# Ledger of designs, part 18: peptides against a protein of PDB entry 6A30

Target 1, 150 residues: chain A of PDB entry 6A30
Amino acid sequence: AQDADNVLQPIMDLLDSNLTLFAKICEKTVLKRVLKELWKLVMNTMERTIVLPPLTDQTMIGTLLRKHGKGLEKGRVKLPSHSDGTQMIFNAAKELGQLSKLKDHMVREEAKSLTPKQCAVVELALDTIKQYFHAGGVGLKKTFLEKSPD

## One batch from the design tools (peptide; made by RFdiffusion4, then SolubleMPNN)

Design b1_p11_1_s1 (from b1_p11_1, 4 letters changed)
Fold by OpenDDE base, seed 5:
Structure b1_p11_1_s1 (fold): chain B 150 residues (1-150), chain A 11 residues (1-11)
Amino acid sequence: as target 1 above (150 residues)
Amino acid sequence: SRIEELTKKLK
């Protein structure tokens, strides 16, 4: 459980920051599309964090995610004037783009077979993330989360 | 969940 929390916490902090911003500036249909893209990104990041872990990669991912997630300070989101809304979207897109770059900088160590402990961490992490994205039925559909190839 | 809270605010 603690290992799963260590993997999830940096991702969840970033998601909470970005989702708070997106919920304020996006229409419902746009928000759903953003959630689907975030789901893919989270699944890819989690897979790499769990499958590729020397312990050093978790710290690096956490540090990189924290550095990029803190840029969305809980500042009083002034109702963006038309110009401010565009800048907020640009900043959010930049943060997501940096996560994609993190993917490119992660050294692909040869995928060793997951140990039983790593499998348990993956299962717990997946369950937690699915529950988060499903959000009691108001988020992404269970069918999408379960059948996602990511 | 955080998403649930955000979705409630969007309604």
Scores: peptide ipSAE 0.018, ipTM 0.464, DockQ to the pose 0.375
Fold by OpenDDE base, seed 1:
Structure b1_p11_1_s1 (fold): chain B 150 residues (1-150), chain A 11 residues (1-11)
Amino acid sequence: as target 1 above (150 residues)
Amino acid sequence: SRIEELTKKLK
């Protein structure tokens, strides 16, 4: 549980920050699309964090986010104060893009089978994230989350 | 959830 939390916390902080921004500037259909993209990003980030790095999961995510993201603290994004809507969207997109580059910062280790501990962490993390994105039925559909190739 | 809350605010 603690290991899963260590992996998820920086991601969740970033998600919360971004969702707050998107909720201010996006209508419903755009928000749904954003959620789908965030889902993909989170899945990819989680996979890389759990499967690849010899580093501490939280430290690695935090370091990578801080390295590329301006105004990030432990995955928390500093929202711009008086940016116009276009600038806000651009900044949000840039932040998401920076997260996607996590792949490039992680050394490609050989594909290894997950240890039982890693499997348990993945399972717990996935369940938590699915619940978060489902949001009691107002977020992403369970069918989408379960059938997602990510 | 935070998403739920935000989604409600958008309605």
Scores: peptide ipSAE 0.018, ipTM 0.464, DockQ to the pose 0.360
Fold by OpenDDE base, seed 2:
Structure b1_p11_1_s1 (fold): chain B 150 residues (1-150), chain A 11 residues (1-11)
Amino acid sequence: as target 1 above (150 residues)
Amino acid sequence: SRIEELTKKLK
């Protein structure tokens, strides 16, 4: 449980920060699309984070979060003007893109089969993330989360 | 959940 929390907490903090922004600037249908893309990103990031040694992943996710979190600490999210909203979407997309680049740096490690311990952590983390994204039925559908190839 | 709260605000 603690190992799963260590993997999930940085991801959840990033998600919560970005979802707050997306909810303000996106209508419902766009938000659902964003949630689907975030789901894919989280699945891919989690898979790599668990396969890699725990120490390097927390530092990399933490460093990524620290480098990008400095921009989010500006408190009063004024209703973005149309220009500010576009820039915020671009910045959020850039952050997602940097997570994708982190993906590219991590993909170079050989597809090693997960150890039984890693599998247990993945299963626990996956259930938690599914519950989070389902959000009592108002988020993503269970059928989507269960049938996702990610 | 945070997603639930956000989706409720969008309704």
Scores: peptide ipSAE 0.019, ipTM 0.488, DockQ to the pose 0.351
Fold by OpenDDE base, seed 4:
Structure b1_p11_1_s1 (fold): chain B 150 residues (1-150), chain A 11 residues (1-11)
Amino acid sequence: as target 1 above (150 residues)
Amino acid sequence: SRIEELTKKLK
């Protein structure tokens, strides 16, 4: 449980920060698409974090996420005027595209077989993340979360 | 729960 929490906490912090931004700038349908991409990213990040030695991962995930997150200026998200909204969506889509590229880079590393302990941590983490993304039925569908190949 | 909160804010 503690190991799962250690893996999940950085991921959850990232998700909370990004979702807060996306919820402000995106309509519901776009937000759902963002959530699906974030789900894939979280699955890949979690796999790497658990498979790779723990000491380097908190800093790398934090740094990778900070480098991508530093483009999120703390700017007061003014409700974009119609013209600014399109640019924000484009920027958000570009960031999501970069996250997708990160996914592709992450999948190419030879997946070392997880130890039974690592598998147990992954299972616990997955259940927690699935519950988070499902969000009592207002988030992603259970069927999507369960059938995701990620 | 966080996503639920954010979804409620969109409504």
Scores: peptide ipSAE 0.019, ipTM 0.467, DockQ to the pose 0.349

Design b1_p11_1_s2 (from b1_p11_1, 6 letters changed)
Fold by OpenDDE base, seed 3:
Structure b1_p11_1_s2 (fold): chain B 150 residues (1-150), chain A 11 residues (1-11)
Amino acid sequence: as target 1 above (150 residues)
Amino acid sequence: SWIEKLTEALK
């Protein structure tokens, strides 16, 4: 448990700061969309970090953010302050693109199969992240979280 | 906590 907490703490700190900002500036439907995109990004990043050897290209998270960010732009984001709020979300999303640093924390070991101990830590970390995004029922639905690839 | 802020924003 302590090992999982140590690995997740930097990500959780980043998410807490950005999600606090989003909760203040976004209406409910926009916030749910942002949470869904962040969930996908976190899951994809973890999968690639755990399953794939260190991808040297920090551009992949940028590409994922760009690919998913275009989906956010197409959604008519009724932000009460349209110009400033959208730019703040864009900037915060760009900062979340630095989740590539998760790679430095999780991928210290060579592209070998995870040991049973490492698998247990990953499972605990995934459960913690699911609980975090569910946020006591005010965040994402459990059914949505369970459909995401583990 | 962001959860508390989210709860307030969703009221």
Scores: peptide ipSAE 0.057, ipTM 0.617, DockQ to the pose 0.219
Fold by OpenDDE base, seed 1:
Structure b1_p11_1_s2 (fold): chain B 150 residues (1-150), chain A 11 residues (1-11)
Amino acid sequence: as target 1 above (150 residues)
Amino acid sequence: SWIEKLTEALK
């Protein structure tokens, strides 16, 4: 548990900062969509880390945003400047690419399989992330989180 | 926290 917490803490701090920003600048429907897209990004990043060969963070984020970007292109955001809201979200997502820190602990051993210890860490990390995104019912619904590929 | 901000935003 402590190992998972140590690995996730930097990610959670980053998520907190970015989600605070999103909560500030997004209207309700956009915010919900941002949360869903962020969830997908996190899950896909973890999946790629576990299942796929190592990729650069920028490559992963760019691919994920391109794949799921349809939801981020819609809605009204209250930007602090005349900057493009999509670009701000994109930049925030790039920062979240530091999920690579989780990679260091989730690194596929050479055998293309996780050790039992690594599996336990991944499971705990996933549960923690689900709880984080659920946010006591304020965030994403449990049903959505459970249906999402992980 | 973001949770608090989210709660306020979703009211």
Scores: peptide ipSAE 0.071, ipTM 0.629, DockQ to the pose 0.214
Fold by OpenDDE base, seed 5:
Structure b1_p11_1_s2 (fold): chain B 150 residues (1-150), chain A 11 residues (1-11)
Amino acid sequence: as target 1 above (150 residues)
Amino acid sequence: SWIEKLTEALK
């Protein structure tokens, strides 16, 4: 459980910051579309992280996400003036773009078979992410989350 | 969290 939390915490912090912003500025339909795209990005990143990289890449992902996630100052989100909102969206898109670049920097090492312990961590991580994106029923539907290639 | 804000907005 602690290992899964350590791996997920940087991603969750980034997602929480960005989704908090999007929840404030986006219409409900737009927000759902953003959530779906973020879900795909997270799943693709996790699939590559689990299937392709050695354990060392989890630390790199965490470090890269931590470096970029600290740039969203927890400051009082003043209702951004129209200009400030565009800049925040641009910054959020840039941060999401860094997740995509992280995908490109993940060295395809030969897929080592996951140990039973690693499988348990992955299962717990997936369940946690599904719960996060479901958000008590206000996020993505369970049926959509379960159909994602796990 | 964004979850809390969404829950509050649905209220």
Scores: peptide ipSAE 0.059, ipTM 0.607, DockQ to the pose 0.229
Fold by OpenDDE base, seed 2:
Structure b1_p11_1_s2 (fold): chain B 150 residues (1-150), chain A 11 residues (1-11)
Amino acid sequence: as target 1 above (150 residues)
Amino acid sequence: SWIEKLTEALK
């Protein structure tokens, strides 16, 4: 559990900041679409991050995510105008793009088989992320989350 | 939390 938390916490902090912003500025249908795209991005990133590197490399990912997340915390400002909202969405999208770039860095490593311990951490991490995106029924539907390639 | 904000926005 602690290992999963250590791996996920930087991602969750980034997501919480971005989703808080999106919840304020997006219409319901747009927000749902954003959640779906974020879910896909997170799942794809995790698949590559967990399958390719040893758990020690997760610290590197966490550090990268924290470096990028510090840019987001400055954006927790009340959106007074539509122009500011657009810029914040753009900045958030850029940060999501950085997660994609992180994926590209991971592609350069050879896929390794996971140890039983690593598999257990991944399963716990996936369950945590599913719960996070479901958000007590307010977020994505469980049926959508379960269709993701586990 | 974003969940609380989302819940509020979806009302």
Scores: peptide ipSAE 0.071, ipTM 0.626, DockQ to the pose 0.194

Design b1_p11_1_s3 (from b1_p11_1, 4 letters changed)
Fold by OpenDDE base, seed 3:
Structure b1_p11_1_s3 (fold): chain B 150 residues (1-150), chain A 11 residues (1-11)
Amino acid sequence: as target 1 above (150 residues)
Amino acid sequence: SWIEELTEKLK
Protein backbone atom coordinates (compact mmCIF):
# COMPACT_ATOMS: atom_id res chain seq x y z
CA ALA B 1 0.00 0.00 0.00
CA GLN B 2 1.11 3.54 -0.74
CA ASP B 3 0.61 4.50 2.89
CA ALA B 4 3.01 1.82 4.10
CA ASP B 5 5.57 2.83 1.51
CA ASN B 6 5.37 6.47 2.50
CA VAL B 7 6.01 5.60 6.14
CA LEU B 8 8.76 3.06 5.48
CA GLN B 9 10.75 4.97 2.89
CA PRO B 10 12.38 7.45 5.31
CA ILE B 11 13.30 4.59 7.66
CA MET B 12 14.70 2.56 4.80
CA ASP B 13 16.78 5.52 3.69
CA LEU B 14 18.12 5.89 7.21
CA LEU B 15 18.98 2.20 7.35
CA ASP B 16 20.69 2.38 3.97
CA SER B 17 22.83 5.30 5.07
CA ASN B 18 23.92 3.68 8.31
CA LEU B 19 24.47 0.22 6.86
CA THR B 20 26.49 1.67 4.00
CA LEU B 21 28.83 3.24 6.53
CA PHE B 22 29.13 -0.01 8.49
CA ALA B 23 29.65 -2.04 5.34
CA LYS B 24 32.61 0.13 4.41
CA ILE B 25 34.43 -0.26 7.71
CA CYS B 26 33.38 -3.70 8.97
CA GLU B 27 34.63 -7.14 8.05
CA LYS B 28 31.84 -9.41 6.72
CA THR B 29 31.40 -11.36 9.98
CA VAL B 30 31.15 -8.16 11.99
CA LEU B 31 28.71 -6.71 9.48
CA LYS B 32 26.51 -9.80 9.80
CA ARG B 33 26.48 -9.32 13.56
CA VAL B 34 25.52 -5.67 13.10
CA LEU B 35 22.68 -6.71 10.80
CA LYS B 36 21.39 -9.16 13.40
CA GLU B 37 21.41 -6.53 16.13
CA LEU B 38 19.70 -3.98 13.90
CA TRP B 39 17.07 -6.56 12.96
CA LYS B 40 16.33 -7.20 16.63
CA LEU B 41 16.13 -3.49 17.31
CA VAL B 42 13.74 -2.88 14.42
CA MET B 43 11.50 -5.81 15.33
CA ASN B 44 11.36 -4.87 18.99
CA THR B 45 10.56 -1.28 18.09
CA MET B 46 7.72 -2.37 15.84
CA GLU B 47 6.39 -4.74 18.48
CA ARG B 48 6.38 -2.03 21.11
CA THR B 49 4.77 0.41 18.70
CA ILE B 50 1.88 -1.99 18.16
CA VAL B 51 1.55 -3.42 21.68
CA LEU B 52 2.41 -0.33 23.72
CA PRO B 53 1.37 2.72 21.70
CA PRO B 54 1.53 5.17 24.61
CA LEU B 55 5.28 4.77 25.03
CA THR B 56 7.34 7.81 24.16
CA ASP B 57 10.13 7.70 21.61
CA GLN B 58 12.68 8.21 24.33
CA THR B 59 11.26 5.41 26.46
CA MET B 60 11.27 2.96 23.59
CA ILE B 61 14.78 3.90 22.50
CA GLY B 62 16.07 3.69 26.04
CA THR B 63 14.54 0.27 26.65
CA LEU B 64 15.81 -1.14 23.38
CA LEU B 65 19.28 0.27 23.89
CA ARG B 66 19.45 -1.21 27.37
CA LYS B 67 18.46 -4.60 26.04
CA HIS B 68 20.75 -4.64 23.02
CA GLY B 69 23.32 -1.92 23.68
CA LYS B 70 24.87 -3.70 26.64
CA GLY B 71 25.68 -6.62 24.39
CA LEU B 72 27.42 -4.34 21.93
CA GLU B 73 29.39 -2.62 24.67
CA LYS B 74 30.51 -5.99 26.00
CA GLY B 75 32.22 -6.68 22.69
CA ARG B 76 29.50 -8.62 20.89
CA VAL B 77 30.51 -6.69 17.79
CA LYS B 78 34.25 -6.47 17.23
CA LEU B 79 34.78 -3.41 15.07
CA PRO B 80 38.13 -2.13 13.79
CA SER B 81 37.88 0.65 16.34
CA HIS B 82 36.01 -0.75 19.31
CA SER B 83 35.16 2.55 20.95
CA ASP B 84 34.35 4.41 17.76
CA GLY B 85 32.49 1.52 16.20
CA THR B 86 30.38 0.89 19.28
CA GLN B 87 29.52 4.55 19.48
CA MET B 88 28.55 4.60 15.82
CA ILE B 89 26.22 1.63 16.28
CA PHE B 90 24.79 3.23 19.38
CA ASN B 91 24.10 6.43 17.49
CA ALA B 92 22.54 4.51 14.63
CA ALA B 93 20.30 2.69 17.09
CA LYS B 94 19.12 6.02 18.45
CA GLU B 95 18.33 7.23 14.97
CA LEU B 96 16.29 4.09 14.36
CA GLY B 97 13.94 5.45 16.98
CA GLN B 98 12.29 7.13 14.02
CA LEU B 99 10.42 3.84 13.66
CA SER B 100 8.10 5.22 16.31
CA LYS B 101 6.53 7.27 13.55
CA LEU B 102 4.87 4.05 12.45
CA LYS B 103 2.50 4.66 15.36
CA ASP B 104 0.51 6.94 13.10
CA HIS B 105 -0.49 3.94 11.03
CA MET B 106 -0.09 1.00 13.39
CA VAL B 107 -1.35 2.28 16.73
CA ARG B 108 -3.63 -0.14 18.45
CA GLU B 109 -6.54 1.61 20.07
CA GLU B 110 -6.80 0.96 23.78
CA ALA B 111 -8.72 -2.28 24.43
CA LYS B 112 -9.28 -2.67 20.67
CA SER B 113 -7.79 -4.94 18.04
CA LEU B 114 -6.14 -3.60 14.93
CA THR B 115 -8.48 -2.84 12.06
CA PRO B 116 -8.18 -4.94 8.91
CA LYS B 117 -6.49 -2.01 7.23
CA GLN B 118 -3.96 -1.67 10.04
CA CYS B 119 -3.27 -5.39 9.95
CA ALA B 120 -2.61 -5.20 6.24
CA VAL B 121 -0.20 -2.30 6.73
CA VAL B 122 1.67 -4.17 9.48
CA GLU B 123 1.89 -7.31 7.38
CA LEU B 124 3.22 -5.40 4.41
CA ALA B 125 5.71 -3.51 6.57
CA LEU B 126 7.00 -6.71 8.17
CA ASP B 127 7.37 -8.41 4.81
CA THR B 128 9.16 -5.42 3.33
CA ILE B 129 11.62 -5.21 6.22
CA LYS B 130 12.29 -8.96 6.13
CA GLN B 131 13.04 -8.78 2.42
CA TYR B 132 15.28 -5.79 3.00
CA PHE B 133 17.38 -7.56 5.64
CA HIS B 134 17.50 -10.74 3.56
CA ALA B 135 18.78 -8.75 0.57
CA GLY B 136 18.34 -11.58 -1.91
CA GLY B 137 20.30 -13.96 0.30
CA VAL B 138 23.32 -11.74 0.89
CA GLY B 139 22.00 -10.43 4.21
CA LEU B 140 20.39 -12.36 7.05
CA LYS B 141 19.25 -15.95 6.59
CA LYS B 142 15.54 -16.69 6.32
CA THR B 143 15.73 -19.01 9.33
CA PHE B 144 16.98 -16.16 11.47
CA LEU B 145 14.33 -13.74 10.20
CA GLU B 146 11.54 -16.19 11.06
CA LYS B 147 12.61 -16.49 14.69
CA SER B 148 11.59 -14.24 17.54
CA PRO B 149 13.96 -11.31 17.99
CA ASP B 150 14.01 -11.99 21.73
CA SER A 1 24.96 0.46 -1.41
CA TRP A 2 25.57 -1.68 1.66
CA ILE A 3 24.33 -4.72 -0.28
CA GLU A 4 26.93 -4.17 -2.96
CA GLU A 5 29.64 -3.70 -0.35
CA LEU A 6 28.65 -6.88 1.46
CA THR A 7 28.43 -8.79 -1.82
CA GLU A 8 32.00 -7.82 -2.63
CA LYS A 9 33.16 -8.89 0.83
CA LEU A 10 31.58 -12.31 0.32
CA LYS A 11 33.50 -12.97 -2.94
Scores: peptide ipSAE 0.499, ipTM 0.918, DockQ to the pose 0.201
Fold by OpenDDE base, seed 4:
Structure b1_p11_1_s3 (fold): chain B 150 residues (1-150), chain A 11 residues (1-11)
Amino acid sequence: as target 1 above (150 residues)
Amino acid sequence: SWIEELTEKLK
């Protein structure tokens, strides 16, 4: 539990800062969409970091943003400013690249093999992040969080 | 916080 908390705290702080900004400037439906995209980004980053071969933060973020950034444009929800909104999301996602540090804390030797203890930490971390995005029911629905982000 | 902001928007 302590290990998970130590790893997650910087991520949570980053998410809080970015989401607070979005929450202030976005309408509720737009904010919900932002939450969904951030959730997908976080989950995909964790999956790639743990399961896939090591990638640079820049490469990983760029790939994730290309995949999910296009999805935000397809939404009928008009962002207050098209160009500015995309850039803000890009910046937020870039900052979330700090999730790569999770790998350094959780994976000791081989990126693709976790010990039972490491698996438990990952599971706890995932649960914590799910609870965070759910936010007591104000945030994302549990059914959404329980599905694969892919 | 973002949660508080969102909560207010949902009212």
Scores: peptide ipSAE 0.504, ipTM 0.919, DockQ to the pose 0.201
Fold by OpenDDE base, seed 2:
Order: structure tokens, then sequence, then C-alpha cells
Structure b1_p11_1_s3 (fold): chain B 150 residues (1-150), chain A 11 residues (1-11)
């Protein structure tokens, strides 16, 4: 659904940018670990967003991303050809830290029941994110993605 | 893309 895409697009853009940088600078084992941690972070963020939000017609994920993403300049991760590898890691960690801050700002409110339409959007979003992290088998294993991130 | 980079690392 268009609604799910609108909610996911900012997350996907951020993930693509960060993972591209990590994929360039990290060894494959480290990159797999990064993928696992990002998966956990995204799932925990989604869970909190679904449970907590005043269901405004604007999917809270989009609102949370907009509120926290207003400070995310569309920083084209310019891989500076001459930047110290340390600086690249620092920049990547900074972007990852912004995702973590998003998690911290999600206050656990009482679980509100989702409408059937909202449930369908969440299910579609979850499936999309799972497929993204699986990446045709190159990314995370299906067995890992099917388990609770905790 | 990160997928392409990871794919190359897995070869």
Amino acid sequence: as target 1 above (150 residues)
Amino acid sequence: SWIEELTEKLK
C-alpha cells in the first residue's frame, strides 16, 4: 500500500545510505553483525511505534522519522576519496546513533488496538523490511528474521 | 549498493 511505502521510504533511505558505507569499509563478518544490530533496532522501533502512537492518520513511523529526520540532512554520504577511514566510521556511527535516539524517544504508552487497515499496513511494512534485510539471500537468514529481535 | 558490495565480499 502507498501508506506503507510512505512510512518506510525514509527508513529505507537511511538504511541504504548507512549500509552502503558500512559495506565499503567493513569486512563481511562485521557487516553481518551491523545488519543484525540494525534489524533489532528497526524492529524495536517499529514495535514501540505501533504500540504507543496516538493513531493519527499519519503513520507514527513517518512522524517520528520526520521529527527526528528533520535533523537528518539529506547528507549524501559523500565518501570523500581522501577521508581518514576513522572519520568515515565516525560518520556512519553518528548516523546509526540517530536511529538509536529515535528508539530512546519512543515512550512506552499503553498498547492501543490497531484497526484492521492499520494491521495490514504494519504486516506489509514488516514483510518489506524482512525482504530488504534478506536481500535475496545475501543478507540476514530467514530464520534470524523470523525470530524476536530481543 | 550495499547488496552489491556484500555480494562481492561473499565471492
Scores: peptide ipSAE 0.502, ipTM 0.920, DockQ to the pose 0.162
Fold by OpenDDE base, seed 5:
Structure b1_p11_1_s3 (fold): chain B 150 residues (1-150), chain A 11 residues (1-11)
Amino acid sequence: as target 1 above (150 residues)
Amino acid sequence: SWIEELTEKLK
């Protein structure tokens, strides 16, 4: 659905850029740990989006992510050519940290039950993100993704 | 992509 795409695309772009950087400089076990932490962050953000504001307001999340993701492109992090690995990690961590700021920008609204259409959008979004993190089997295990991050 | 990089590390 278009609504799901509007919400997911900025998140996926940010994830792709940062994970590409980490994948280049980190060994396998570190990457798995990074994936798990990112999964928890994404799920926590989505849960708040589902419980507090209507899905129509999810465009705000996309806007915030786009606003903070200016230094990131699909598969690349915009860094000075002379930046060392430490600086690259720091910059990536800083960009990822901006996702946590979404919590502060989300206006708490009265919890409303989702319509069937909204439920379908959420289900599609969750499925898409799970598939993304699973990455054809090289990413997180399905059993981990199916478990609540709580 | 990160998937390609990770796939290569798994070989």
Scores: peptide ipSAE 0.499, ipTM 0.919, DockQ to the pose 0.178

Design b1_p11_1_s4 (from b1_p11_1, 4 letters changed)
Fold by OpenDDE base, seed 5:
Structure b1_p11_1_s4 (fold): chain B 150 residues (1-150), chain A 11 residues (1-11)
Amino acid sequence: as target 1 above (150 residues)
Amino acid sequence: SRIKELTEKLK
């Protein structure tokens, strides 16, 4: 459980920061599309964090994710003027882009077979993330989350 | 859930 929390916490902090911003500036249909893209990003990041890097890289990923997540401070989001809204979207996209760049900087170690401990961490992490994105039925559909190839 | 809270605010 603690290992799963260590993997999830940096990702969840980034998600919470970005979702708070997106909920304020996006229409419902746009928000759903953003959630789907975030789901793909989270699945890819989690897979790499658990499967590819040794424990030392988890700390690096967590630090990088935290550094980028804090840039969206809970500041009083002034209702963005048309210009401010565009800048906020650009900043959020930039933060998400940094997660993609992190993927490129991760040393691909040869995919070792997952140990039973790593499998348990993956299962717990997946369950937690699915519950988060489903959000009692108001988020992403269970069918999408369960059948996602990511 | 954070998403639930945000979705409720969008209603």
Scores: peptide ipSAE 0.018, ipTM 0.474, DockQ to the pose 0.371
Fold by OpenDDE base, seed 1:
Structure b1_p11_1_s4 (fold): chain B 150 residues (1-150), chain A 11 residues (1-11)
Amino acid sequence: as target 1 above (150 residues)
Amino acid sequence: SRIKELTEKLK
């Protein structure tokens, strides 16, 4: 549980920050699309964090997020103060785009099978994230989350 | 959840 929390906390902080930003400027359909993109990002980040690196999960995520996300502190995005809606969207999209490219900046390690501990962390993390994104039915559909190729 | 809260605010 603690290991899963260590992996999830920086991601959740980022998600909360981004969702707050998008909620201010996006209508419902756009927000749903953003959620889908965030889902992909989270899946990719989590996969890389758990499967690839010998580094501490939390530290690595934090470092990666800070490196690729402008205005991030411990997974939090600094919201622009007086940017117009267009600039806010652009900045958010840029941040998400940079984060989605994390795979290109990480050393490709050989595909290894997950240890039982890693499997347990992944399972717990996935369940938590699915619940978060489903949001009691107002977020992403369970079918989408379960059938997602990510 | 935060998503739920934000979604409700958008209504």
Scores: peptide ipSAE 0.018, ipTM 0.469, DockQ to the pose 0.353
Fold by OpenDDE base, seed 3:
Structure b1_p11_1_s4 (fold): chain B 150 residues (1-150), chain A 11 residues (1-11)
Amino acid sequence: as target 1 above (150 residues)
Amino acid sequence: SRIKELTEKLK
């Protein structure tokens, strides 16, 4: 559980910060599309974070989030006034773009088979994330989460 | 819980 929390905490902090921004600037249908893209990103990030050495990945994720998340603090988003919605959307899109580049910054370790410990961490992490994205039925559908190729 | 809260705010 602690290992899963260590992997998930940086990702969840980023998600909470960004979702607060998205909720203010996005309509419901747009938010659903954003959630689907975030799901893909989180799945890809988790795979790399668990397979790669945990300490370097936490630092890298934290550093990437701090460097590229201009104006994002842990659990707080400093939002400009409602009048600059276009700039807020642009900033949100830029942040999502930087997260997608995490793949390029992580050292591509050779496809190693997961150890039993890593498998247990992945299973726990996946269950937690599925619950988070499902959000009691108001988020993503269970069928989407289970059949996703990610 | 966070997504639920945000979804309710959008309604």
Scores: peptide ipSAE 0.018, ipTM 0.474, DockQ to the pose 0.352
Fold by OpenDDE base, seed 4:
Structure b1_p11_1_s4 (fold): chain B 150 residues (1-150), chain A 11 residues (1-11)
Amino acid sequence: as target 1 above (150 residues)
Amino acid sequence: SRIKELTEKLK
């Protein structure tokens, strides 16, 4: 459980930060698409975090989060004028694109068979993440989460 | 729970 929490916490922090932004700028249908992409990203990140030695990933996720976190100046929620909304969507899409590029740069290192302990951590983490993304039925469908090849 | 909260805010 503690190992699963250690893996999940950075991912959850990333998700919370991004979802908060996306919920403000996206309509419901767009948000669902974003959630599906985030699901894929989380699955890939989790696989790498558990399979790859833990030392490098906390620093990368932390560094990526720190670089993007400094831009949240306390600016007055001015209702984004139509032009500002487009730029925010573009920036959000660019950030998502960078996250997808992170997927491409992660060399499929040869799938070393996970140890039984690592498998147990992955299973627990997956169950927790599935529950998070399902969100009592208002998020992603269970069928999507269960049948996802990621 | 967080996604639920965000989804409710969109409503």
Scores: peptide ipSAE 0.017, ipTM 0.466, DockQ to the pose 0.350

Design b1_p11_2_s1 (from b1_p11_2, 4 letters changed)
Fold by OpenDDE base, seed 2:
Structure b1_p11_2_s1 (fold): chain B 150 residues (1-150), chain A 11 residues (1-11)
Amino acid sequence: as target 1 above (150 residues)
Amino acid sequence: SWIEKLTEALK
């Protein structure tokens, strides 16, 4: 559990900041679409991050995510105008793009088989992320989350 | 939390 938390916490902090912003500025249908795209991005990133590197490399990912997340915390400002909202969405999208770039860095490593311990951490991490995106029924539907390639 | 904000926005 602690290992999963250590791996996920930087991602969750980034997501919480971005989703808080999106919840304020997006219409319901747009927000749902954003959640779906974020879910896909997170799942794809995790698949590559967990399958390719040893758990020690997760610290590197966490550090990268924290470096990028510090840019987001400055954006927790009340959106007074539509122009500011657009810029914040753009900045958030850029940060999501950085997660994609992180994926590209991971592609350069050879896929390794996971140890039983690593598999257990991944399963716990996936369950945590599913719960996070479901958000007590307010977020994505469980049926959508379960269709993701586990 | 974003969940609380989302819940509020979806009302």
Scores: peptide ipSAE 0.071, ipTM 0.626, DockQ to the pose 0.193
Fold by OpenDDE base, seed 1:
Structure b1_p11_2_s1 (fold): chain B 150 residues (1-150), chain A 11 residues (1-11)
Amino acid sequence: as target 1 above (150 residues)
Amino acid sequence: SWIEKLTEALK
């Protein structure tokens, strides 16, 4: 548990900062969509880390945003400047690419399989992330989180 | 926290 917490803490701090920003600048429907897209990004990043060969963070984020970007292109955001809201979200997502820190602990051993210890860490990390995104019912619904590929 | 901000935003 402590190992998972140590690995996730930097990610959670980053998520907190970015989600605070999103909560500030997004209207309700956009915010919900941002949360869903962020969830997908996190899950896909973890999946790629576990299942796929190592990729650069920028490559992963760019691919994920391109794949799921349809939801981020819609809605009204209250930007602090005349900057493009999509670009701000994109930049925030790039920062979240530091999920690579989780990679260091989730690194596929050479055998293309996780050790039992690594599996336990991944499971705990996933549960923690689900709880984080659920946010006591304020965030994403449990049903959505459970249906999402992980 | 973001949770608090989210709660306020979703009211």
Scores: peptide ipSAE 0.071, ipTM 0.629, DockQ to the pose 0.213
Fold by OpenDDE base, seed 5:
Structure b1_p11_2_s1 (fold): chain B 150 residues (1-150), chain A 11 residues (1-11)
Amino acid sequence: as target 1 above (150 residues)
Amino acid sequence: SWIEKLTEALK
């Protein structure tokens, strides 16, 4: 459980910051579309992280996400003036773009078979992410989350 | 969290 939390915490912090912003500025339909795209990005990143990289890449992902996630100052989100909102969206898109670049920097090492312990961590991580994106029923539907290639 | 804000907005 602690290992899964350590791996997920940087991603969750980034997602929480960005989704908090999007929840404030986006219409409900737009927000759902953003959530779906973020879900795909997270799943693709996790699939590559689990299937392709050695354990060392989890630390790199965490470090890269931590470096970029600290740039969203927890400051009082003043209702951004129209200009400030565009800049925040641009910054959020840039941060999401860094997740995509992280995908490109993940060295395809030969897929080592996951140990039973690693499988348990992955299962717990997936369940946690599904719960996060479901958000008590206000996020993505369970049926959509379960159909994602796990 | 964004979850809390969404829950509050649905209220």
Scores: peptide ipSAE 0.059, ipTM 0.607, DockQ to the pose 0.228
Fold by OpenDDE base, seed 3:
Structure b1_p11_2_s1 (fold): chain B 150 residues (1-150), chain A 11 residues (1-11)
Amino acid sequence: as target 1 above (150 residues)
Amino acid sequence: SWIEKLTEALK
């Protein structure tokens, strides 16, 4: 448990700061969309970090953010302050693109199969992240979280 | 906590 907490703490700190900002500036439907995109990004990043050897290209998270960010732009984001709020979300999303640093924390070991101990830590970390995004029922639905690839 | 802020924003 302590090992999982140590690995997740930097990500959780980043998410807490950005999600606090989003909760203040976004209406409910926009916030749910942002949470869904962040969930996908976190899951994809973890999968690639755990399953794939260190991808040297920090551009992949940028590409994922760009690919998913275009989906956010197409959604008519009724932000009460349209110009400033959208730019703040864009900037915060760009900062979340630095989740590539998760790679430095999780991928210290060579592209070998995870040991049973490492698998247990990953499972605990995934459960913690699911609980975090569910946020006591005010965040994402459990059914949505369970459909995401583990 | 962001959860508390989210709860307030969703009221």
Scores: peptide ipSAE 0.057, ipTM 0.617, DockQ to the pose 0.218

